# Peptides against a protein of PDB entry 4U39: the designs that were tried, part 175

Target 1, 302 residues: chain A of PDB entry 4U39
Amino acid sequence: SIKVIGVGGGGNNAVNRMIENEVQGVEYIAVNTDAQALNLSKAEVKMQIGAKLTRGLGAGANPEVGKKAAEESKEQIEEALKGADMVFVTAGMGGGTGTGAAPVIAQIAKDLGALTVGVVTRPFTFEGRKRQLQAAGGISAMKEAVDTLIVIPNDRILEIVDKNTPMLEAFREADNVLRQGVQGISDLIATPGLINLDFADVKTIMSNKGSALMGIGIATGENRAAEAAKKAISSPLLEAAIDGAQGVLMNITGGTNLSLYEVQEAADIVASASDQDVNMIFGSVINENLKDEIVVTVIATG

## One batch from the design tools (peptide; made by RFdiffusion4, then SolubleMPNN)

Design b2_p26_4_s4
Fold by OpenDDE base, seed 3:
Structure b2_p26_4_s4 (fold): chain B 302 residues (1-302), chain A 26 residues (1-26)
Amino acid sequence: as target 1 above (302 residues)
Amino acid sequence: MKILVLYTGKAKEGLKALEEKLKEAE
């Protein structure tokens, strides 16, 4: 089974966005120290952590409180994660709960033998230096606790959105990018295909790989597959080029008119931009909500 | 028919496997 755990406010918002987009084949768990915020979650499983420590009032933007809250609730977290083959831990780093609790939850998942993938955001620079420093500490702790860590630099989202984009929309886009990171992988595993992906192959690419890079490309029109692939490998979300990546996960999502040729063209572009000895997993997903759009998600590991 | 094609390995080999399966489904 695949479990997605949203940790703290940003993680829970991402989980809500996943549920709203009907991401299939995953179980959702919302974790928070704030009981009021947790009640707004759409997740089937809602877990308040650190109830004794925080009394449901949240972590006060203190990562140490988030950490201790997860430690207090360790047995509950273990029970909720039991039997998972894969665990996604999603959080907005820089806050109290997400920054402190996400590494603890990730370690619990890893200790249970699940393939543990972190999908987290760095805060925007405008959120201030304190959040950036807290995020750096949380990301460092996540690296030790996960098999693969996807870090989304929120400042790079500002390069994709209009300059006049309201701050609230920039946060919604960050939640959407978190969704795309989880869905891009989970769709490859959980969605029944003509060719089923062996979970062992996913483990080979993602186990003990440390930091991963994520790129997203969207295009329409006659060359949409090639354009989407080119945009994905040159995505502002990539902190480095994917050249030299030893592992690549690629999701090609299109409408009912997605052709095999388009899948091939996109896969060839991504493979050509990767290491010559790259282990690439690619999948194509049909999303009936996509009209003429192709969405290419690339995750580079190693 | 939701054509979910999952291929693991070298892209070229996956595309061949996909082509073969599509031919079998016809």
Scores: peptide ipSAE 0.040, ipTM 0.695, DockQ to the pose 0.484
Fold by OpenDDE base, seed 2:
Structure b2_p26_4_s4 (fold): chain B 302 residues (1-302), chain A 26 residues (1-26)
Amino acid sequence: as target 1 above (302 residues)
Amino acid sequence: MKILVLYTGKAKEGLKALEEKLKEAE
């Protein structure tokens, strides 16, 4: 089974976005120290952590409180994650609960023998230096606790949205990018297709790989597949080129009109941007909610 | 939602597998 655990406010917003977009084949768990915020989760499983420590009032933007809250609730977290083959831990770094609890939860998942993937955001620069410093500490702790860590630099989201985009929409886009990171992988595993992926192949590419880079490209029109692939490999979300990666996961998602030629064209572009000896998993997904759009997600590991 | 094509392995081998499937579909 695949479990997605959203940790703290940002993680829970991302999980809500995943549920709203009908990401299939995964179980959703919402974790928070704030009981009121947790009640707004759409996840089937809702877990309040650190009830004794915080009394449901949240972590007060203190990562140490988030950490201690997860430690207090360790047995509950273990029970909720038990039997998972794969666990996605999603959080917004820089806050109290997400920054402190996500590494603890990730370590619990890894200790249970699940393939543990972190998908987390760095805060925007406008959120202040304190949040950036707290996020750096949380990301460092996540690297030790996961098999693969995808870090989304929120400031790079501002490069792909209009400059006039309201602050609230920038946060929604961050939640959407978190969704795309999780869904891009989970669809390859959990969605029934003409060719089923062996979970062992995913483990080979993602186990103990450390930091991963994610690129996303979206396009429409006659050359949409090529344009989406080019945008993905040159995505502002990529902190480095994918040519040095040891593994690549590629998801090509289109509507019912997605052709095999478009899949080939997109895959060729990504393969040409990668080392010839790179282990690559690629999949094409039909999403009926997409009309003329193609979405290419590239995750580079190692 | 359906996966049309999945491949695992080296990128070059995956492209070859796609080419073969395209030829079969012609």
Scores: peptide ipSAE 0.026, ipTM 0.664, DockQ to the pose 0.867
Fold by OpenDDE base, seed 5:
Structure b2_p26_4_s4 (fold): chain B 302 residues (1-302), chain A 26 residues (1-26)
Amino acid sequence: as target 1 above (302 residues)
Amino acid sequence: MKILVLYTGKAKEGLKALEEKLKEAE
């Protein structure tokens, strides 16, 4: 089974966005120290952590409170994650609960033997230096607690959205990028394909790989597959080129008109941009809502 | 029909498998 656990406000917003987009084949868990915020979650499983410590009043933007809250609730977290083959831990780094609790939850998942993938955001620079510093500490702790950590630099989202995009929409786009990171992987595993992906192959690419880079490309028109692939490998979300990556996960999502030739073209572009000995998993997903759009998600590991 | 074409392995092997499937579809 695949479980997605949203941790704190940002993680819960991302989980809500995943549920709203009907990401299939995953179980959703919302975790928070703030009981009021947790009540707004759409997740089937809602877990208040650190009830004794925080009394449901949240972590006060303190990562140490978030950490201790997860530690207090360890047994509940273990029970919620039990039997998962894969666990996605999603959070906005820089806050109290997400920053502190996400590494603890990730470690619990890993200790249970799940393939543990972190999908987290760095705060925008405008959220202030304190959040950036807290995020750096949380990301460092996440690296030790996960098999693969995807870090989304929110400031790079500002490069892919209109400059006039309201701040609230920039946060929604961050939630959407978190969704795309989780869905890009989960669809490869959870969606039955013409060739079923062995979960062992995913483990080979993602186990103990540390930091991963994510690129997203969207295109329409006659060369949409090639354009989307090129955009993905040159995505502003990539903090580095994928040329040195030992493992690549590629999701090619299109409408009902997605052709095998388009899949091949996109896969060839990504493979050619990767190491010659790259272990690449690629999958195509049909999403009827995309119509003429192709979305290429690339996750580079190693 | 959700045509999930999943190719696993080395990129070159996956691409080769895809090419073979394309030829079979042709």
Scores: peptide ipSAE 0.028, ipTM 0.673, DockQ to the pose 0.718
Fold by OpenDDE base, seed 1:
Structure b2_p26_4_s4 (fold): chain B 302 residues (1-302), chain A 26 residues (1-26)
Amino acid sequence: as target 1 above (302 residues)
Amino acid sequence: MKILVLYTGKAKEGLKALEEKLKEAE
């Protein structure tokens, strides 16, 4: 089974976005120290952590409170994660609950023998230096606790949105990028295809790989597949080129008119931009909500 | 939601497998 655990406000917003976009084949768990915020989650499983420590009032933007809250609730977290083959831990780094609790939850998942993937954001620079410093500590702790850590640099989202984009929309885009990171992987595993993916192949590419980079490309029109692939490998979200990656996961999502030729064209572009010896998993997904749009997600590991 | 094509392994091998499937579909 695949479990997605959203930790704190940002993680739970991402989980809500995943549920709204009907990400299939995953179980959703919402974790928070704030009981009121947790009640707004769309997840089936809602877990309040650190009830004794915080009394449901949240972590006060203190990562140490988030950490202690997860430690207090360790047994409950273990029970909720039990039997998962794969666990996605999603959080916005820089806050109290997400920053502190996500590494603890990730470690619990890993100790249970699940393939543990972190999908987290760095705060925007405008959120202030304190959040950046807290996020750096949380990311460091996540690296030790996960098999693969996808870090989304929120400041790079500002390069793909209009300059006049409201701050709230930039946060929604961050939630959407978190969704794309989880969905890009989960769709490859959870959805039966023409060629079935062995979960062992995913483990080979993702186990103990440390930090991963994610690129996203979206395009429409006649050359949409090639354009989307080119945008993905040159995505501002990529902190480095994918040419040095030991592993690549590629998801090509299109509407009902997605052709095998478009899939080939997109896959060839990403493969050509990668190392010759790269282990690549690629899949194509039909999303009926997409019209003429193709979305290419590339995750580079190692 | 439906996966059209899924491949695991080296990128070049995957592309060859996809090309073969495309030829079979012609």
Scores: peptide ipSAE 0.023, ipTM 0.650, DockQ to the pose 0.821

Design b2_p26_5_s1 (from b2_p26_5, 10 letters changed)
Fold by OpenDDE base, seed 3:
Structure b2_p26_5_s1 (fold): chain B 302 residues (1-302), chain A 26 residues (1-26)
Amino acid sequence: as target 1 above (302 residues)
Amino acid sequence: MKRSIGVGKTAQEAIEKWKEDFEKKF
């Protein structure tokens, strides 16, 4: 089974966005130290961590409280993650709960033998230096606790949105990018197909790979596949080019009108930007909710 | 939803295997 665990406010917002976008074939778990915020989760499984430590009042933006809250609730986390083949741990780094608890939860998932993928955000620069420093510590701890860590640099979202985008919309876009990172992988595994992806192939590309980069491209119109692929490989979310990556996961998602030619054209563009001997998982997904849009997600590992 | 997948040690191998899967479905 695939489990997505949202940790703290940003992680829970991302999970809500996944549920709203009908990301299929995954179990959702919301984890928070704030009981009021947790009650707003759309996840079926809601777990309050550190109930004794925090009394449901949250972590006070302190990562050490988030860490201790997850440690207090270790057995509950273990039971919720038990039997998962893959665990996505999603969080906004820089806060108390996400920064402190996400590495602990990731380690629990890894110790249970799940392929553990972190999908986390770095805070925007405008959230202040304290959040950036806390996020750096949490990201370092996540790298040790996961098989693959996708880090979304939120400041790069400001390069893909309008300059007049309200701060609240920038956070919503960060939640959406977290969704796209999880969905780009989970759809390759969980979406029904005639040929199922061997979980061993996923493990080969994602196990013990450390930091991964994610690019996303969305386009419409006649050249939508090529445009989406070009946007994905040149995405501001990529802190480096995808050349030199040991592994690539590519997802092309389109509507019922997605053609073989469009998918091949997009794949050839990503292949041309990748190393010749890259281990690749390439998939196409039909999403009936997509009309004329094509979404290309590229995850580079290693 | 329908999914088609290719896996390879090269991008070309992955694309070819994907194409074979896709053509069987569509």
Scores: peptide ipSAE 0.492, ipTM 0.914, DockQ to the pose 0.922
Fold by OpenDDE base, seed 2:
Structure b2_p26_5_s1 (fold): chain B 302 residues (1-302), chain A 26 residues (1-26)
Amino acid sequence: as target 1 above (302 residues)
Amino acid sequence: MKRSIGVGKTAQEAIEKWKEDFEKKF
């Protein structure tokens, strides 16, 4: 089974966005120290951590409180993650709960033998230096606790949105990018097909790979596939080029009009930007909600 | 929702396997 665990405010907002977008074949778990915030989760499983420590009042933006809250609730986390083949741990780094608890939860998942993937955000620079420093510590702890860590630099979201985008919409876009990172992988595994992806192949590409890069491209019109692929490999979300990556996961999602030739064209562009000996999982997904849009997601590991 | 998948030790192998899966589905 695949489990997605949202940790703290940002992680739970991302999980809510995943549920709203009908990300299939995954179980959702919401984790928070704030009981009021947790009640707003759409997840089936809601877990308050550190109830004794925090009394449901949250972590006070202190990562050490988030860490201790997860440690207090270790047995509950273990039971919630039990039997998962894969665990996505999603969080907004820089806060108390997400930053402190996400590494503990990730380690619990890994110790249970699940393929553990972190999908986390760095805070925007405007959230202040304290959040950036806390996020750096949490990301460092996540690297040790996961098989693969996707880090979304929120400041790069400002390069793909309008400059007049309200701060609230920039956070919503960060939640959406977290969704796209999880969904780009989970759809390759969990979406029904004639040929199922062997989970051993996923493990080969994602186990003990450390940091991963994610690029996203979206386009419409006659050259939409090529344009989306070019946008993905040159995405502002990529902190480096995808050349040199030992593994690539590529997802091309389109409507019912997605052609073989469009998918091949997009795949050839990503392949040309990748190493010749790259271990690749390449998938296409038909989403009837996409009319003329193509979405290309590239995750580079190693 | 329909999915086609290819896995390879190279991008080319993955694309070829994907193509075989895609052509069987569509």
Scores: peptide ipSAE 0.459, ipTM 0.906, DockQ to the pose 0.923
Fold by OpenDDE base, seed 4:
Structure b2_p26_5_s1 (fold): chain B 302 residues (1-302), chain A 26 residues (1-26)
Amino acid sequence: as target 1 above (302 residues)
Amino acid sequence: MKRSIGVGKTAQEAIEKWKEDFEKKF
């Protein structure tokens, strides 16, 4: 089974966005120290952590409280994660609960033998230096606790959105990028097909790889596949080129009009930007909701 | 939703296997 755990406010917002976009074949778990915020989750499984420590009033933007809250609730987290083959841990880093609890939850998942993937955000620079420093500590702890860690640099989202984009929309776009990172992988595994992806192949690409890079490209029109692929490999979310990666996961998602030629053209562009000896999982998904849009997601590991 | 998958030790092998899976579905 695949489990997606949203940890703290940002993680829970990302999980809500996944549920709203009908991401299939995954179990959703919302984790928070704030009981009121947790009640707003759309996840079926809701877990309040650190109930004795925090009394449901949240972590007060303190990562040490988030950490201790997860440690207090270790047995509950273990029971919720039991039997998962894969666990996605999603969080906004820089806050109290997400920064402190996400590494503890990730370690519990890994110790249970699940393939553990972190998908987390760095705070925007405008959220202040304290959040950046807290996020750096949490990201370091996540890197030790996961098999693969995708870090989304929120400041790079400002390069993708219009300059007039309200601050609230920039946060929504960060939640959407978290969604795309999880969905880009989960759709390859969980979407029914004639040939099922062997979970051993996913493990080969994602186990003990440390930090991963994610690129996303979206396009419409006649050259949409090539444009989406070019945008993905040159994505501002990529802190480096995908060249030299030991593993690549590529997802091409389109509407019912997605052609063989479009998919091949997009794949050839990503292949040409990758190492010759790259272990690749390549998939295409038909999503009727995309109509004329193509979405290319590239995750580079190693 | 319909999914097609290719896995390979190279990008080219993955694309070829994907193509075989895609052509069987469509």
Scores: peptide ipSAE 0.437, ipTM 0.902, DockQ to the pose 0.911
Fold by OpenDDE base, seed 5:
Structure b2_p26_5_s1 (fold): chain B 302 residues (1-302), chain A 26 residues (1-26)
Amino acid sequence: as target 1 above (302 residues)
Amino acid sequence: MKRSIGVGKTAQEAIEKWKEDFEKKF
């Protein structure tokens, strides 16, 4: 089974966005120290951590409280994660609960033998230096606790959105990018097909790879496949080019009108930007909720 | 939803295997 765990406010917002976008074939778990915030989760499983420590009042933006809250609730986390083949841990880094608890939860998932993937955000620079420093510590701890860590640099989202985009919309876009990172991988695994993806192949690309890069491209109209692929490989979310990656996971998602030619064209563009000896998982997904849109997601590992 | 997948040690091998899977489904 695939489990997605949203940790703290940002992680829970991302999980809510995944549920709203009907991301299928995954189990959702919302984790928080704030009981009031947790009640707003759309996840089937809602887990309050550190109930003794925090009394449901949250972590007070302190990562050490988030860490201790997850440690207090270790057995409950273990039981919720039991039998997962893959665990996505999603969080907004820089806060108390997400920053402190996400690495602990990731380690628990890994110790249970799940392929553990972190999908986390760095805070925007405007959120202040304290959040950036806390996020850096949380990201470092996540790298040790996961098989693969996708770090979304929120400041790079400001390169994709209009300069006049309100701060609230920039946060919504960060939640959407977290969704796209999880969905881009989960749809390849969880969506039924005639040929099932061997989970061993996923493990080959994602096990013990450390940091991964994510590119996303979206396009409509004529040449949408090529445009989406070009946007993905040149995505501002990529802190480096995808050349030199040991592994690539590529998802092309489109509506019922997605053609063989469009998918091949997009794949050839990503292949041309990748190393010749790259281990690749390439998948296409038909999503009936997509009309004329093509979404290309590239995850580069190694 | 319908999914088609290719896996390879190269991008080309992955694309070829994907194409075979896709053509069987559509």
Scores: peptide ipSAE 0.444, ipTM 0.901, DockQ to the pose 0.911

Design b2_p26_5_s2 (from b2_p26_5, 7 letters changed)
Fold by OpenDDE base, seed 4:
Structure b2_p26_5_s2 (fold): chain B 302 residues (1-302), chain A 26 residues (1-26)
Amino acid sequence: as target 1 above (302 residues)
Amino acid sequence: MKIAIGVGKTAQEAIDKWKADFEAKF
């Protein structure tokens, strides 16, 4: 089974966005120290952590409180994650709960033998230096606790949105990028096919790979596949080129009009930007909600 | 939702396997 665990406010907003986009084949778990915020989760499983420590009042933007809250609730987290083959841990780094609890939860998932993937955001620079420093500590702890860590630099989201985009919409776009990172992987694994992706192949590409890079490209029109692929490999979300990656996961999602030729063209572009000896998982997905859009997601590991 | 998948030790192997899966499903 695949479990997605949202940790703290940002992680739970991302999980809500995943549920709203009907991401299939995954179980959703919402974790928070704030009981009121947790009640707003759409997840089937809701877990309040650190109830004794925090009394449901949240972590006060202190990562040490978030950490201790997860440690207090270790047995409950173990029970909720038990039997997962794969666990996505999603959080907004820089806060109290997400920053402190996400590494503890990730370690619990890994200790249970699940393939553990972190998908987390760095705070925007405008959220202040304290959040950036807290996020750096949490990201360091996540790297030790996961098999693969995708870090989304929120400041790079400002390069893909309109300059007049309200601050609230920039946070919604961060939640959407978290969704795209999880969905781009989960759709490849959770969807039954004639050729089922062996979970062993996923483990080969994602197990003990450390930091991963994610690129996303979206396009419409006659050259939409090539344009989406070019945007993905040159995405502002990529802190480096994908040419040195030991593993690549590629998802091409389109509507019912997605052609073999379009998918092949997009795949050839990503392949040409990758190492020749790269371990690749490549998937194409038909999503009826995509009319004329193609979405290319590239995750580079190693 | 329909998916076609290819896995390989090279990009070309992954693409070739994906193509076969795509042609079988679509």
Scores: peptide ipSAE 0.357, ipTM 0.876, DockQ to the pose 0.924
Fold by OpenDDE base, seed 5:
Structure b2_p26_5_s2 (fold): chain B 302 residues (1-302), chain A 26 residues (1-26)
Amino acid sequence: as target 1 above (302 residues)
Amino acid sequence: MKIAIGVGKTAQEAIDKWKADFEAKF
């Protein structure tokens, strides 16, 4: 089974966005120290952590409180994650709960033998230096606790969105990018299809790979496949080129009009931008909600 | 719905396997 665990406010917002977009084949778990914020989650499983420590009042933007809250609730987290083959841990780094609890939860998942993937954000620079420093510590702890860690640099979202985009919309786009990172991988595994992926192949590409890069490209029109692929490999979300990656996961998602030619064209572009000896998982997905859009998601590992 | 998956030790092998699996099923 695949579980997605949203940790703290940002992680729970991302999980809500996943549920709203009907990401299939995954179980959703919302974790928070703030009981009021947790109540707003759309997840079926809601877990308040650190009830003794925080009394449901949240972590006060302190990662050490988030950490201790997860440690207090370890047995509950273990029971919620038990039997998962794969666990996505999603969080907004820089806060109290997400920054502190996400590494603890990730380690619990890994210790249970799940393939553990972190999908986390760095805060925007405008959120201030304190959040950036807290995020750096949380990301460092996540690297040790996961098999693969995808880090979304929120400042790079500002390169994709209009400069006049309201701050609230920039946060919603960060939640959407977290969704895309989880869905881009989970759809390859969990979505029922004509050809199933062996989970052993996923483990080969994602186990003990450390930091991963994510690129996303979206396009419409006649050259949409090529444009989406080019946008994915040149995505502002990529902190480096994908040419040095030991593994690549590629998802090409389109509407019911997605052609074999478009899939091949997009795959050939990503292949040409990758190392010759790259271990690749490539998948094509039909999503009827995309209509005329093609979405290419590239995850580069190693 | 997932249509096809390609896995390879190279990008080209993954694409070729995806094509072959796709053609075998359609």
Scores: peptide ipSAE 0.323, ipTM 0.857, DockQ to the pose 0.793
Fold by OpenDDE base, seed 2:
Structure b2_p26_5_s2 (fold): chain B 302 residues (1-302), chain A 26 residues (1-26)
Amino acid sequence: as target 1 above (302 residues)
Amino acid sequence: MKIAIGVGKTAQEAIDKWKADFEAKF
């Protein structure tokens, strides 16, 4: 089974966005120290952590409180994650609960033998130096606790959105990018009746790979596949080029009019930007809600 | 949702397996 665990406010906003976008084949778990915020989760499983420590009042933007809250609730987290083959841990780094609890939860998932993937954001620079420093500590702890860690640099989202985008919309876009990172992988694994993908192939690409890079490209029109692929491999979300990656997961999502040629063209572009000996999982997804849009997601590992 | 998948130890192998899966499903 695949479980997605949202940790703290940002992680739970991302999980809500995943549920709203009907990300299929995954179980959702919402974790928070704030009981009121947790009540707003759309996840089926809701877990308040650190109830004794925080009394449901949240972590007060302190990662050490988030960490101790997860440690207090270790047995509950273990029971909720039990039997998962794969666990996505999603959080906004820089806060209290997400930054402190996500590494603890990730380690619990890994110790249970799940393939553990972190999908986390760095805070925007405008959120201030304290959040950036807290996020750096949380990301470092996540690297040790996961098999693969996707880090989304929120400041790079400002390069792909309109300059007039309100701050609240920039946070919503960060939640959407978190969704795309999880969905781009989970759609390849969780869809029933997929021939030629076993969980061992996923483990080969994602197990003990450390940091991963994610690129997203979206395009419409006659050259949409090539344009989306080019945008994905040159995405501002990529902190480096994908040419040195040991593994690539590629998802091409389009409408019912997605052609073999378009998918091949997009795949050839990503392949040409990758090492020849790259381990690749490549998938094409038909989403009937997409009309003329193609979305290419590339995750580079190693 | 309809999905075609290819896995390979190279990008080309993944693409070739994906093509075969795509042609079988679509």
Scores: peptide ipSAE 0.365, ipTM 0.880, DockQ to the pose 0.914
Fold by OpenDDE base, seed 1:
Structure b2_p26_5_s2 (fold): chain B 302 residues (1-302), chain A 26 residues (1-26)
Amino acid sequence: as target 1 above (302 residues)
Amino acid sequence: MKIAIGVGKTAQEAIDKWKADFEAKF
């Protein structure tokens, strides 16, 4: 089974966005120290952590409180994660609960033998230096606790949105990028195919790979597949080119009009930007909600 | 949701397997 755990406010916003976008074949778990915020989760499983420590009042933007809250609730986290083959841990780094609890939850998932993937954001620079420093500590702890860590640099989202985009919309876009990172992987695994992706192939690409990079491209029109692929491999979200990656996961998602030719063209573009000996998982997905859009997601590991 | 998947030790192998899966499904 695949489990997605949203940790703290940002992680739970991302999980809500995943549920709203009907990300299939995954179980959603919302984890928070704030009981009121947790009640707003759309996840089926809602877990309040650190109830004794925090009394449901949240972590007060303190990662040590988030950490201790997850440690207090270890047995509950273990029970919620039991039997997962894969666990996505999603969080906004820089806060109290997400920064402190996400590494603890990730370690619990890994210790249970699940393939553990972190999908987390760095805070925007405008959220202040304290959040950046807290996020750096949380990301460091996540690297030790996961098999693969996708870190989304929120400041790079500002390069793909309009300059007049309200701050609140930039946060929604960060939640959407977190969704795309999880969905780009989970759709490849959770959707039954004629060729089933062996979970061993996923493990080969994602186990003990450390930090991964994610690129996203979206386009419409006649050349949409090639444009989306070019945008993905040149995405501002990529902190480096994908040419040195040992593994690549590629997802091409389109509407019901997605053609073989479009998918091939997009795949050839990503392949040409990748190492010749790259371990690749490539999938094409039909999503009726995309209509004329093509979304290319590239995750580079190793 | 319909999906076609290719896995390979190279990008080309993954694409070739994907083509076969796509052609079988669509």
Scores: peptide ipSAE 0.340, ipTM 0.868, DockQ to the pose 0.933

